# Peptides against a protein of PDB entry 8HF1: the designs that were tried, part 321

Target 1, 320 residues: chain A of PDB entry 8HF1
Amino acid sequence: NVMLYATKPTEVMVSFPHQEQVLTVTRLISAEIEKFYVSLDLMNIGVQPIRRSKSLQCLRDPSKKSFVKQLFNDFLYQMKEYGIYAASIAIISLIVEFDIKRRQAETLSVKLMHRTALTLCEKIRHLLVQKLQDMTYDDDDDNVNTEEVIMNFSTPKVQRFLMSLKVSFADKDPKDICCLVFVERRYTCKCIYGLLLNYIQSTPELRNVLTPQFMVGRNNISPDFESVLERKWQKSAIQQFRDGNANLMICSSVLEEGIDVQACNHVFILDPVKTFNMYVQSKGRARTTEAKFVLFTADKEREKTIQQIYQYRKAHNDIA

## One batch from the design tools (peptide; made by RFdiffusion4, then SolubleMPNN)

Design b2_p30_7_s3 (from b2_p30_7, 14 letters changed)
Fold by OpenDDE base, seed 5:
Structure b2_p30_7_s3 (fold): chain B 320 residues (1-320), chain A 30 residues (1-30)
Amino acid sequence: as target 1 above (320 residues)
Amino acid sequence: LPEIEEIDFDLEKFKEYEKKREELLKKLNE
């Protein structure tokens, strides 16, 4: 029912240069992951017992290999789209997931597979952190979480996003802020959340202004226990945002039908708007007076983005 | 074309970060 509200937020477009981050470190990491995929395909983990959990819906990959590849593919995407700094946070999420899966392993072969994945993640983490440290001239400040390091090791898109937050919210009353940030992928929510925590902490003008939270869409594929914890966490995060204990919420585009989030004054779309439904649903959250709906586009995609927004506006007006 | 407000961050600090990033990217590719 979000479609019915004639929200007239101010639509803002922020352009950024399309720079393929051709870093030696990113090439090395990508090559190590590709080598790992070759090794993973050769691993005989045997016939995994299909635990028929009573819920038909968990197509548990009987090989558990597709899940491993999915996590690394999501990491590679985050490294490309958000930069080395974001990748250093994203890799920690992989380490946590593979450690859980290693502990839950029913067979020695599966345990070894997840251990090998963990070893690769630790190597990747070391390579990323070392490159972040190479920019800190101060030998004594082990803190790679400075505004300068975050900005320099972020993609142009992320730099403009962070600057947009600073310009929009510097020294404002936290109570006057209700901000949504939409991203395409579930794992991007956690990555951008971690990045924002560090950025806000390193930015005096935002430290007491922005309190971020994230929502992870329900993953129907998650084990029952992970799904229960995630559901509890999601409920807590939503409640904190409703209570004003958090004023910035990072969401995946899969806002499940029925997340009644309050009217927001700022909606940021960090990733491309791929569907009319995403456009209407996200824009429909910008309901306050003077609400802003902010889009990010690469310069090369600017015209295409403008045309797409025009088509979405027209289609929305034809339904309203 | 529909009017979309375009924000150009003509912030000196932003230009400095872009410049530093470009210089860094050059050094990291050498």
Scores: peptide ipSAE 0.244, ipTM 0.788, DockQ to the pose 0.668
Fold by OpenDDE base, seed 1:
Structure b2_p30_7_s3 (fold): chain B 320 residues (1-320), chain A 30 residues (1-30)
Amino acid sequence: as target 1 above (320 residues)
Amino acid sequence: LPEIEEIDFDLEKFKEYEKKREELLKKLNE
């Protein structure tokens, strides 16, 4: 009976100031999205033929309007939670998605809806990029992807996250790094991935140290909606992470179903832990002797977060 | 309260980024 005392990872809490980003640009973007929602609600897209494809999503939104709103709501969330820089990356994902949906649209009304959404995304992108550029004092360096720009336009949470990575991994051997980053939302994976690529590229101490990948958990709800490309990407990303060709994996779900990921030495929880299962499963990936489990909390929510962690620790100790 | 190790970030660097951000935010709100 080798009681494998699962070496409990060192739990680390990183506090960040709760800054309500009162940026004029974020207000303007939010107002444009709200105006778009009003227009979207007025759009008569007709009764979409219920493609009897078994996917629960076709049943949920016969109008496809809710999906459009969901993407913009996810974007607004990303802009709020991660900042303008992250939003500039997130909007590209919306552009790609709406362009695909526009091309796949069976009716002119649906094509128009997705085109209108796309036009709004392009406007938002322009506003975001312009704002990133306006603050780069050097007119000549079109590179909005500097460490300074990324840091300045990221929320305090993201700033602390990026600094945590820098402090944790600067000048380390990439082979000694096995890092998971958990985020709540699927679309955040791509956003944070893009942000990290740019940050790592702009940070000499990390450029040859961290190789990020992202994996969107298989939404059990609709395996059919994962494009063949997304499934191939996930499989490739997991394989790269297993092979050590990637040493940082961004995940939106605990790698619950069937993703055998090696024991990690670092687990970052970028978003609040909402469930005990998420806590246990994410923490359970930090299995090395010196593994770190890093949580981020707003200063205002610090006490509540600590209490929640305590409850989760207690519950975990009662089960383990 | 359970002892949670707080990463002592270089508070100075964060303060510098926060200050730059506040200055930036001020310039942006002007």
Scores: peptide ipSAE 0.134, ipTM 0.761, DockQ to the pose 0.643
Fold by OpenDDE base, seed 3:
Structure b2_p30_7_s3 (fold): chain B 320 residues (1-320), chain A 30 residues (1-30)
Amino acid sequence: as target 1 above (320 residues)
Amino acid sequence: LPEIEEIDFDLEKFKEYEKKREELLKKLNE
């Protein structure tokens, strides 16, 4: 019961400037996705059977079209919130998902829909990679995975996060590190994981220090849609983190599912804390002596974030 | 306001990244 343990980690707030990365490439990509939505609405894919999940009253439109739109909306969110470098990794997850859905398509019309989505993802990937390459002065070094490229094409939030990791963990013993990184969305876990792998590999002070893993929370709505592969991967990732083979775990909403993660010395909340439960549960993982609980906030939201943290602290103390 | 520790980033290195980013954003919007 995470609520009962009055863990008093040091709460740290990292502020970042609110900069909308209004890049021409992001506008082009957004416009291409909107054009695709118009085309998608005109596609006749036939009547899809509504799988009534018994338990959740929210009839999420089980429309195969709604799922396609959700993936692209999640991608657009990641591009906005984390930057075009993270977007270049996030688009690969969409490519993989649409290729799987294309292969699993029961009808030619559904197969064509997923193929069209896949073609758009490949175009988006090309636009993103080309823009990352425009910064590599040497035509011969196709390596877009440098610290400089990662930092320059990341949002201020992600820049502060990466710097916080470098400051916190540079040249430390890997055994002394037990770090959680919480993100709001499932797909963000994968793109931040890929970003961290590349950043750690490009940063000598972290290369032999941090070994990241990610864990996607179980979608309570449809455990049936979690591929057997994803479940196996989650179990393996958790086990590696428990065994100390991984010392940084990226999580989305994992705490709602009762996933037993060990006591950590660092907890990073990369996205805004939306609920008291999320605050208490995530903070409750920072259980070691001198544990740090790190929050990220935009400068414009700083006062509101401080007030919210104060309210959550008070509410937590009134229950404890 | 409750004391929340702020990570003092090496403000100089951060300013360099911010400056490079601003310069980059200017070049990318040209």
Scores: peptide ipSAE 0.103, ipTM 0.748, DockQ to the pose 0.632
Fold by OpenDDE base, seed 2:
Structure b2_p30_7_s3 (fold): chain B 320 residues (1-320), chain A 30 residues (1-30)
Amino acid sequence: as target 1 above (320 residues)
Amino acid sequence: LPEIEEIDFDLEKFKEYEKKREELLKKLNE
C-alpha cells in the first residue's frame, strides 16, 4: 500500500478591488435590454407545445421568451463580472444563438421575436466595439485585441486573473503546463476562451506557451437540447487536453459529473465557490507535487471567503 | 484565519492599470 501522499495543493487567494464599472455604455445597454423585456412581455407568440421530455424532471421547456430573457440576463452578468471586452465576445454567442432560433422558428411570431432579439444584439455589439475603438488612440491600428485594450476594459478580477497567468506561465515549456480554469456559467466558458485567445496572441511571453480549450457543462436542460455539434466539440476538447494539444482547459460544472481529466498543476477558480462539491472536485484536480489552487475574491468579501474556505477544509478533513 | 498564501503581485503594474482605468473612466464620464 504505497500511500501516495497526495501532496495537498497550495491554496492561493488573489484579492481584487470591488470596483463597480459605472460606464455610461453599460447603463445604456442595460436600459435597452429592459425596454426589450417590456416589449417581449407584450408579444403574443401563441401557446407553445410543452415538449415533455421522458426524464422525470419536468424540465419545463422554458417558454421561448424565458430562454431569450435567460440569454440576455447571462450577458448582463458577464458584462458586469468580466467587463466590456468580455461582453463584446459574449454578445457574439447570443447573435449566433438567436440566428439559429430564428431559422428554426415554427411560427412567424416566434421568428419575429428572435429577429427583434438579434437586432438588439447587433446594436449592443456596435456600442461595445465602438467603445473599444475609442480607446485605441492609434488611429491606424483598428486592433481592439491588444493587451492594453483587453486589460483596460476588463474587470479587476479578470485583470488579476490574466496577470496571474502571465506570471505563472511566462516563457515556460508548454509540456510542463496543465491548467484548469473553473467558471460558474456555461456561457462564461466561451467568453473567457475568446478573451484568452486574444490575450495570449497579444502577449509574446504566452504566445506558443498556452493553448486554451473550453468545455461546456451538460445543460441541466434536457439532453435533447444539446446539439450534436456541442457534444462533438466537448469530446474533441477533452481529447485535445488529454493528448496535450491543449494545456489550459476552461470548464464549468462538467468536472462534477466525473469527467476524467489528467492531474493538473494549476487550478484557477475565477468565480466564487458556491458549493462544497465544487470546492472538493476542483481542488481534487490539483494533484501534482507543486500544484496551486488559486481563488479570486473581492476585498469586501475576503473575510467571508476565507471563512467559507475554512469550513470547506474542515468538512473535507472530517470525511477523508 | 487559515494561512492562505497571497500571490504578491507586482502591485506597481496593477497600480498602473488601475490608474489608466481610472483616467479612462474619468474621460468616459466627462
Scores: peptide ipSAE 0.097, ipTM 0.734, DockQ to the pose 0.633

Design b2_p30_7_s4 (from b2_p30_7, 12 letters changed)
Fold by OpenDDE base, seed 5:
Structure b2_p30_7_s4 (fold): chain B 320 residues (1-320), chain A 30 residues (1-30)
Amino acid sequence: as target 1 above (320 residues)
Amino acid sequence: LPEIEEVDYDEEEFKKYQEKSEKLKELLNK
């Protein structure tokens, strides 16, 4: 029995400085969202008819206010964790979702609620885009999607991530690349996807090398709320990655849901590993010879992260 | 257990981006 010691991936840790400095624009946006929550709580939306939607979520908040708050809380998280540039992409997803919900509204009160949320998102988008434009000295090039703008308006974590991608994949054959990027939240997948599209397009060394896709986990709680469009997109993205038409996949906890992704040579963990299961599953995708498993940590959390990884390694070796 | 390899990707370039980002934050907060 040749125990094929599956060549354990090389584990790499990339540290980044913790940013304590909050931008005035991010404080203003946060304050506008908090004011909106106060207004939202005062809105009388009435008893929404409990339609036979099999989703347990519709039973928890018939007013649909919790869903609105969840989307803005996810946006605030993305703005904090990934920066203003990522936030400018994330807000577009909220605009799309609130416009859909506004059109699907069964009552005037629900329609007004989603309209008010949409108006706030449009204001936030304008504030973010204005700050991105304040750096473009050239009045003629409205292109806020340059490498310089992306890097300057990203958090140190995102800067280190993008630099790690550039160093890892510059001028390589796209066929030799099979990369996974793990993020904690569902909505972060689309945000980081949009950021990567713009970064790759602005970076000559990556334009013909990396083709990103994103995959969102199946919402097991409500398959009925997965738009037919989202399900089609998910299937297409997985198929493109399997066929080699995409070589970088951004995913959340999708591996916990039994989606089998092929063996990869690079796995990036952009967000902190919170569970042993996530560690084992994500690391278990780095199966090729010379596979890399790259972790990102704040300098302040470095020691704690190292200790946690050693505990997970020990636990994994005791089970294997 | 093998130590985690700590890698700095282009630390000098990263420092330049950090310095520029800090200067930019100072300008954007004025």
Scores: peptide ipSAE 0.318, ipTM 0.861, DockQ to the pose 0.822
Fold by OpenDDE base, seed 2:
Structure b2_p30_7_s4 (fold): chain B 320 residues (1-320), chain A 30 residues (1-30)
Amino acid sequence: as target 1 above (320 residues)
Amino acid sequence: LPEIEEVDYDEEEFKKYQEKSEKLKELLNK
């Protein structure tokens, strides 16, 4: 039961320009991933025994090729939607995951598949980091984690998001902040978390003000051993946010019914609101009297976004 | 229905980052 009786938050829309310009490095990376998919389709991995894990994903591809393609497709999405700086963080998550899957491989063919994927991720990481370093005119300052580098290599959406955080929270008491950031995809939570850690550390006005944490929804947890560690981490992250040890939480799904999370004064929706349920449940977390519900939209999608929000508001009022 | 408040946070600073980002893209694409 989302308590329907909370003061309606102020709904704010932040527009950003659509980027048409694709970097040569992003085209090169996309082409390398496409070449890898052709090679992956030609790999004979054999029939693996279907472990009856209740996850729909494990039932669909006994060779685990579809899972490998999903991770790279999620990476390509993150690189496109958040920029090459965010992609440099996102690729590390793929490296870790493919290294774990390589070690857990029951067959030599599956081990080789994950090794080939890992080698591609290492190449992609090198290409991204090299391009981030090409801006640091000082050959000696390996610090690609400056406010300037983060901002310049982020998409306009991420730039507007970071600026909105800076304006909203600069020099505030950390106790007065309870912020949620919603993203569409599970892997985006980790990527945006890493980006925010580096941005907060590089921004003096946000140092010791914002303490970020991230949480992934339970429905997206693979039933594998990784899911137990992730469940423990999620419980710890929620507890830190409840205890006030973290004041900004990044989520890929609406906090399931029964996660008692404090009343938030800020809710940021970084990705487009695709469902009525996501709109109602995310907005229903902004419960303080001066709560803000901030949406980000591309200029080209502004009118469509406004119309969609009005439809969701109407539908919500018809149910309330 | 109350209008959605459109807020541009620091439009001038944002324009500076866009100009820098575009110049960088031009340099990186050469």
Scores: peptide ipSAE 0.325, ipTM 0.863, DockQ to the pose 0.805
Fold by OpenDDE base, seed 4:
Formats: C-alpha cells, sequence, structure tokens
Structure b2_p30_7_s4 (fold): chain B 320 residues (1-320), chain A 30 residues (1-30)
C-alpha cells in the first residue's frame, strides 16, 4: 500500500495595500441609501399575513423591509470591498431581485416599496456607469468593460486577484485548470462572476482559457424562498464544473454543507479566512500535485493573517 | 510563524494600476 501522501498544497500569500473609500460617488451612493432607509422605515406596508402551517414554530418571516435593507447592505459591502466596477455589476442583481419582488407583490404598498427600491438601484447604476465612462470618454456600455477600466475601478484586492489569475493561467490549456475562488458572501459570488466574465472577455490571454461559473450557497435563513430556478442553476453549475465545461468556480462558504467539488490545482481565498472549517474545507480542495492555495491579505493585516493561518495549521495537524 | 510563500505577481504592472487608480480617484473627487 503506497500511501500516496497527498502532497500538501503550497500556501501562497498575496498582499495588497489597504485603501479607504475616498470617492465622492461612493459617499453619495451611501447617503442616498441611508435616506432611502429613513423613507423605508416610514412606509406603511401592512402586517404580513402569517401563513399558519400548523406544526413548526413560524420563524417570523423577516420583514420585507429587512430583506430590502439586507440587499442594499450587501451592495454597500461589495462596493467597499471590491470597488466601483464590481458595484456596477452587483447593482444589476438588486435590480433583478427588486423587479421580481415588485411583480410578486400582493399589495400596492409592498409593490410601491419594491418600486422605490428599484428606482434607487437604477439611479445608483447610472451614477456608477457614468463614473466608469469618465475614463473612456465613450458612452458605449461595452467600452466600460475593458481590462483597463475593470482594473482601475477595482480595489487593490481585486486588482491583485485578477493579476494573479492572469499570471497563473495566461495561455494555458483550459483542461489543465481546475480553480476554486472562495468568497465570504453569496452575493459576492454573482458579482465576482460578472466581473470575471467581463475581465476574461477583455483579456486575450484568458478568453479561451478560463470559463467561470459560480455556486450560490443555500440561504440558511429561508430555504423556502430559494427559487426552483436557483436550485436548478446550482446543480447545473456544479455539473458544468465536474464535466470540465467550467474550470473556475466561485464559491461562498456554503461548501461547508458537503457540496462534492472535485480536487483542484488552484484555490484562491479572495476574502479573509474567518473560520477553521473554511480553512480546512477550502485548503482540502487543493489536492493535485503542485496545488496552490492562495490567500489575499491587506498589508496592515499581514501579521494577523499569518498568525491565524499558523493556528489553523496547528489545529489541523492535531486532528489529522 | 508558518512558512508561507509571499508572492507579488507582476509588481511593476500592479504599481502602474495603483498609480492610475489613485490619479483617477483624485480626478473623480474634483
Amino acid sequence: as target 1 above (320 residues)
Amino acid sequence: LPEIEEVDYDEEEFKKYQEKSEKLKELLNK
């Protein structure tokens, strides 16, 4: 029995400078969302009909207002962590979601609430796209999707991530690539997916090399609100990755729930590793020979990150 | 501390993007 010692992946750390959001447009957008929250709190949407299913303690359906605030808070996070370009993609997901909720609204008050949220998202999208266009002097939406625009309107973290992808995968055979990208939040998967599609299309060295896909994690808060479409899409995305029709998969921490993902040669951790389980599960996917496990850290958090990884390595060795 | 390979992929290109991004931020804040 040759115990094929699973070669431990090479752990790589990529540092990036911490940048605060200094942009006037991001401050304006944040202020418009805050004004909207004040308006939202004043809206009378009525009492939600408690669907009496008999037996299970009705977890109070989060107020439709709380869901709207959650989406905008996730957008604000994405704008902060990934930049204006990523925010321009993230806002489209909110537009789609609020339009669906507007159409599904059972009352005029709820319909109006989602319409007001949608109008704000359209305004935010316009403000973001206008700032992306200020660089190209071109009014064409296609001109804002260039490598240069994507890079310049991304945070240093995203810049280092995209450069790491380009260096790692430029002109390689797509069959030799099995890459995972881990992010913290479900909505970040969609945002980074849209960003990567545009980046890959704008980067000749990657166009025929990387085929991205994303996994939307199960929403632990309300599995009943997962659309049949989202569940079908998750299954399709996983299958495409298993079949080699996609070679880069963006995942949230929901891989902890036992999603069978194949062994990969690259694992990127775009967001901070917050849990030991996330560390073990993500690193445990880098199982090929010469597999790389790449971490991104702000320079100011470098030492803290290294210490945390040491603690996780020690804890992993004590259990193994 | 564990030995972690610290890699800066294409540091010169990254610096150029940082400089452009900073100049752009200065322009966008006017």
Scores: peptide ipSAE 0.317, ipTM 0.859, DockQ to the pose 0.758
Fold by OpenDDE base, seed 3:
Structure b2_p30_7_s4 (fold): chain B 320 residues (1-320), chain A 30 residues (1-30)
Amino acid sequence: as target 1 above (320 residues)
Amino acid sequence: LPEIEEVDYDEEEFKKYQEKSEKLKELLNK
């Protein structure tokens, strides 16, 4: 149990300005999703089979509509928290997921629902990509993946995170790096992974230094084909990280599932630490000599974050 | 308890990105 190990990493806090500046494109996308929700509520998809597990009924609304709304709500969250560039990657994950659900649809009505969701995702993708291209003189899709475009279309939090990675790992030996990046949401792992791939490729000092992977939490949903693929992928990603074929791992609250990852020299917490368990488990991975535990906080939440960390430190010392 | 080390990584570069991002937001909102 990670809680039993007294780890003394250097705790670092990186502040970022809270910018509530909503772009016209983000307002347009939000309004299109809201219009879609109204249309979705009017769709008759029939009675969905209630899955027998009472425990699953409480955790996920078995409604295929609620799942569609959840994915778009998670997308809206990612667009708000990480920016337009991250949103352009996040929308691809929705496209893939809705295409799988469309193919797995048992009824024409459900198939049509997922098709309508896909059509909206493609529209959103076009709106996002167009705004990324407004910064580039060249219509080439590769030109939207520059360090400058990534940075300019990212939130201050993501900008500070990417800068922290560059400063921490520029021109280092890949073998000396064992980095974890913790995010709150499952879909953020894929989004930040895609963002990091493009950022690393666009940043010469990192291109041959960082090899990212990601891990998503286990879906408590019954083992469907998707959950089997995800489990296989997770196992492969963990193994690559253990073997040193990857040296940066993006994780959600996956450590709660008892995934044993090696001792790391860097742990980044990109999202607010909401639980004592998350604090102890994530910090407990920073076990090497001179390990760093890096937190990101909005300036407005700085004092509150500091107080929360001190409370968690105290609680950890009282249990140890 | 040891204080949390507050690190400001390259504040000048960050400010430049912020200023560019803000100007861009202003341009994109027109």
Scores: peptide ipSAE 0.280, ipTM 0.838, DockQ to the pose 0.784

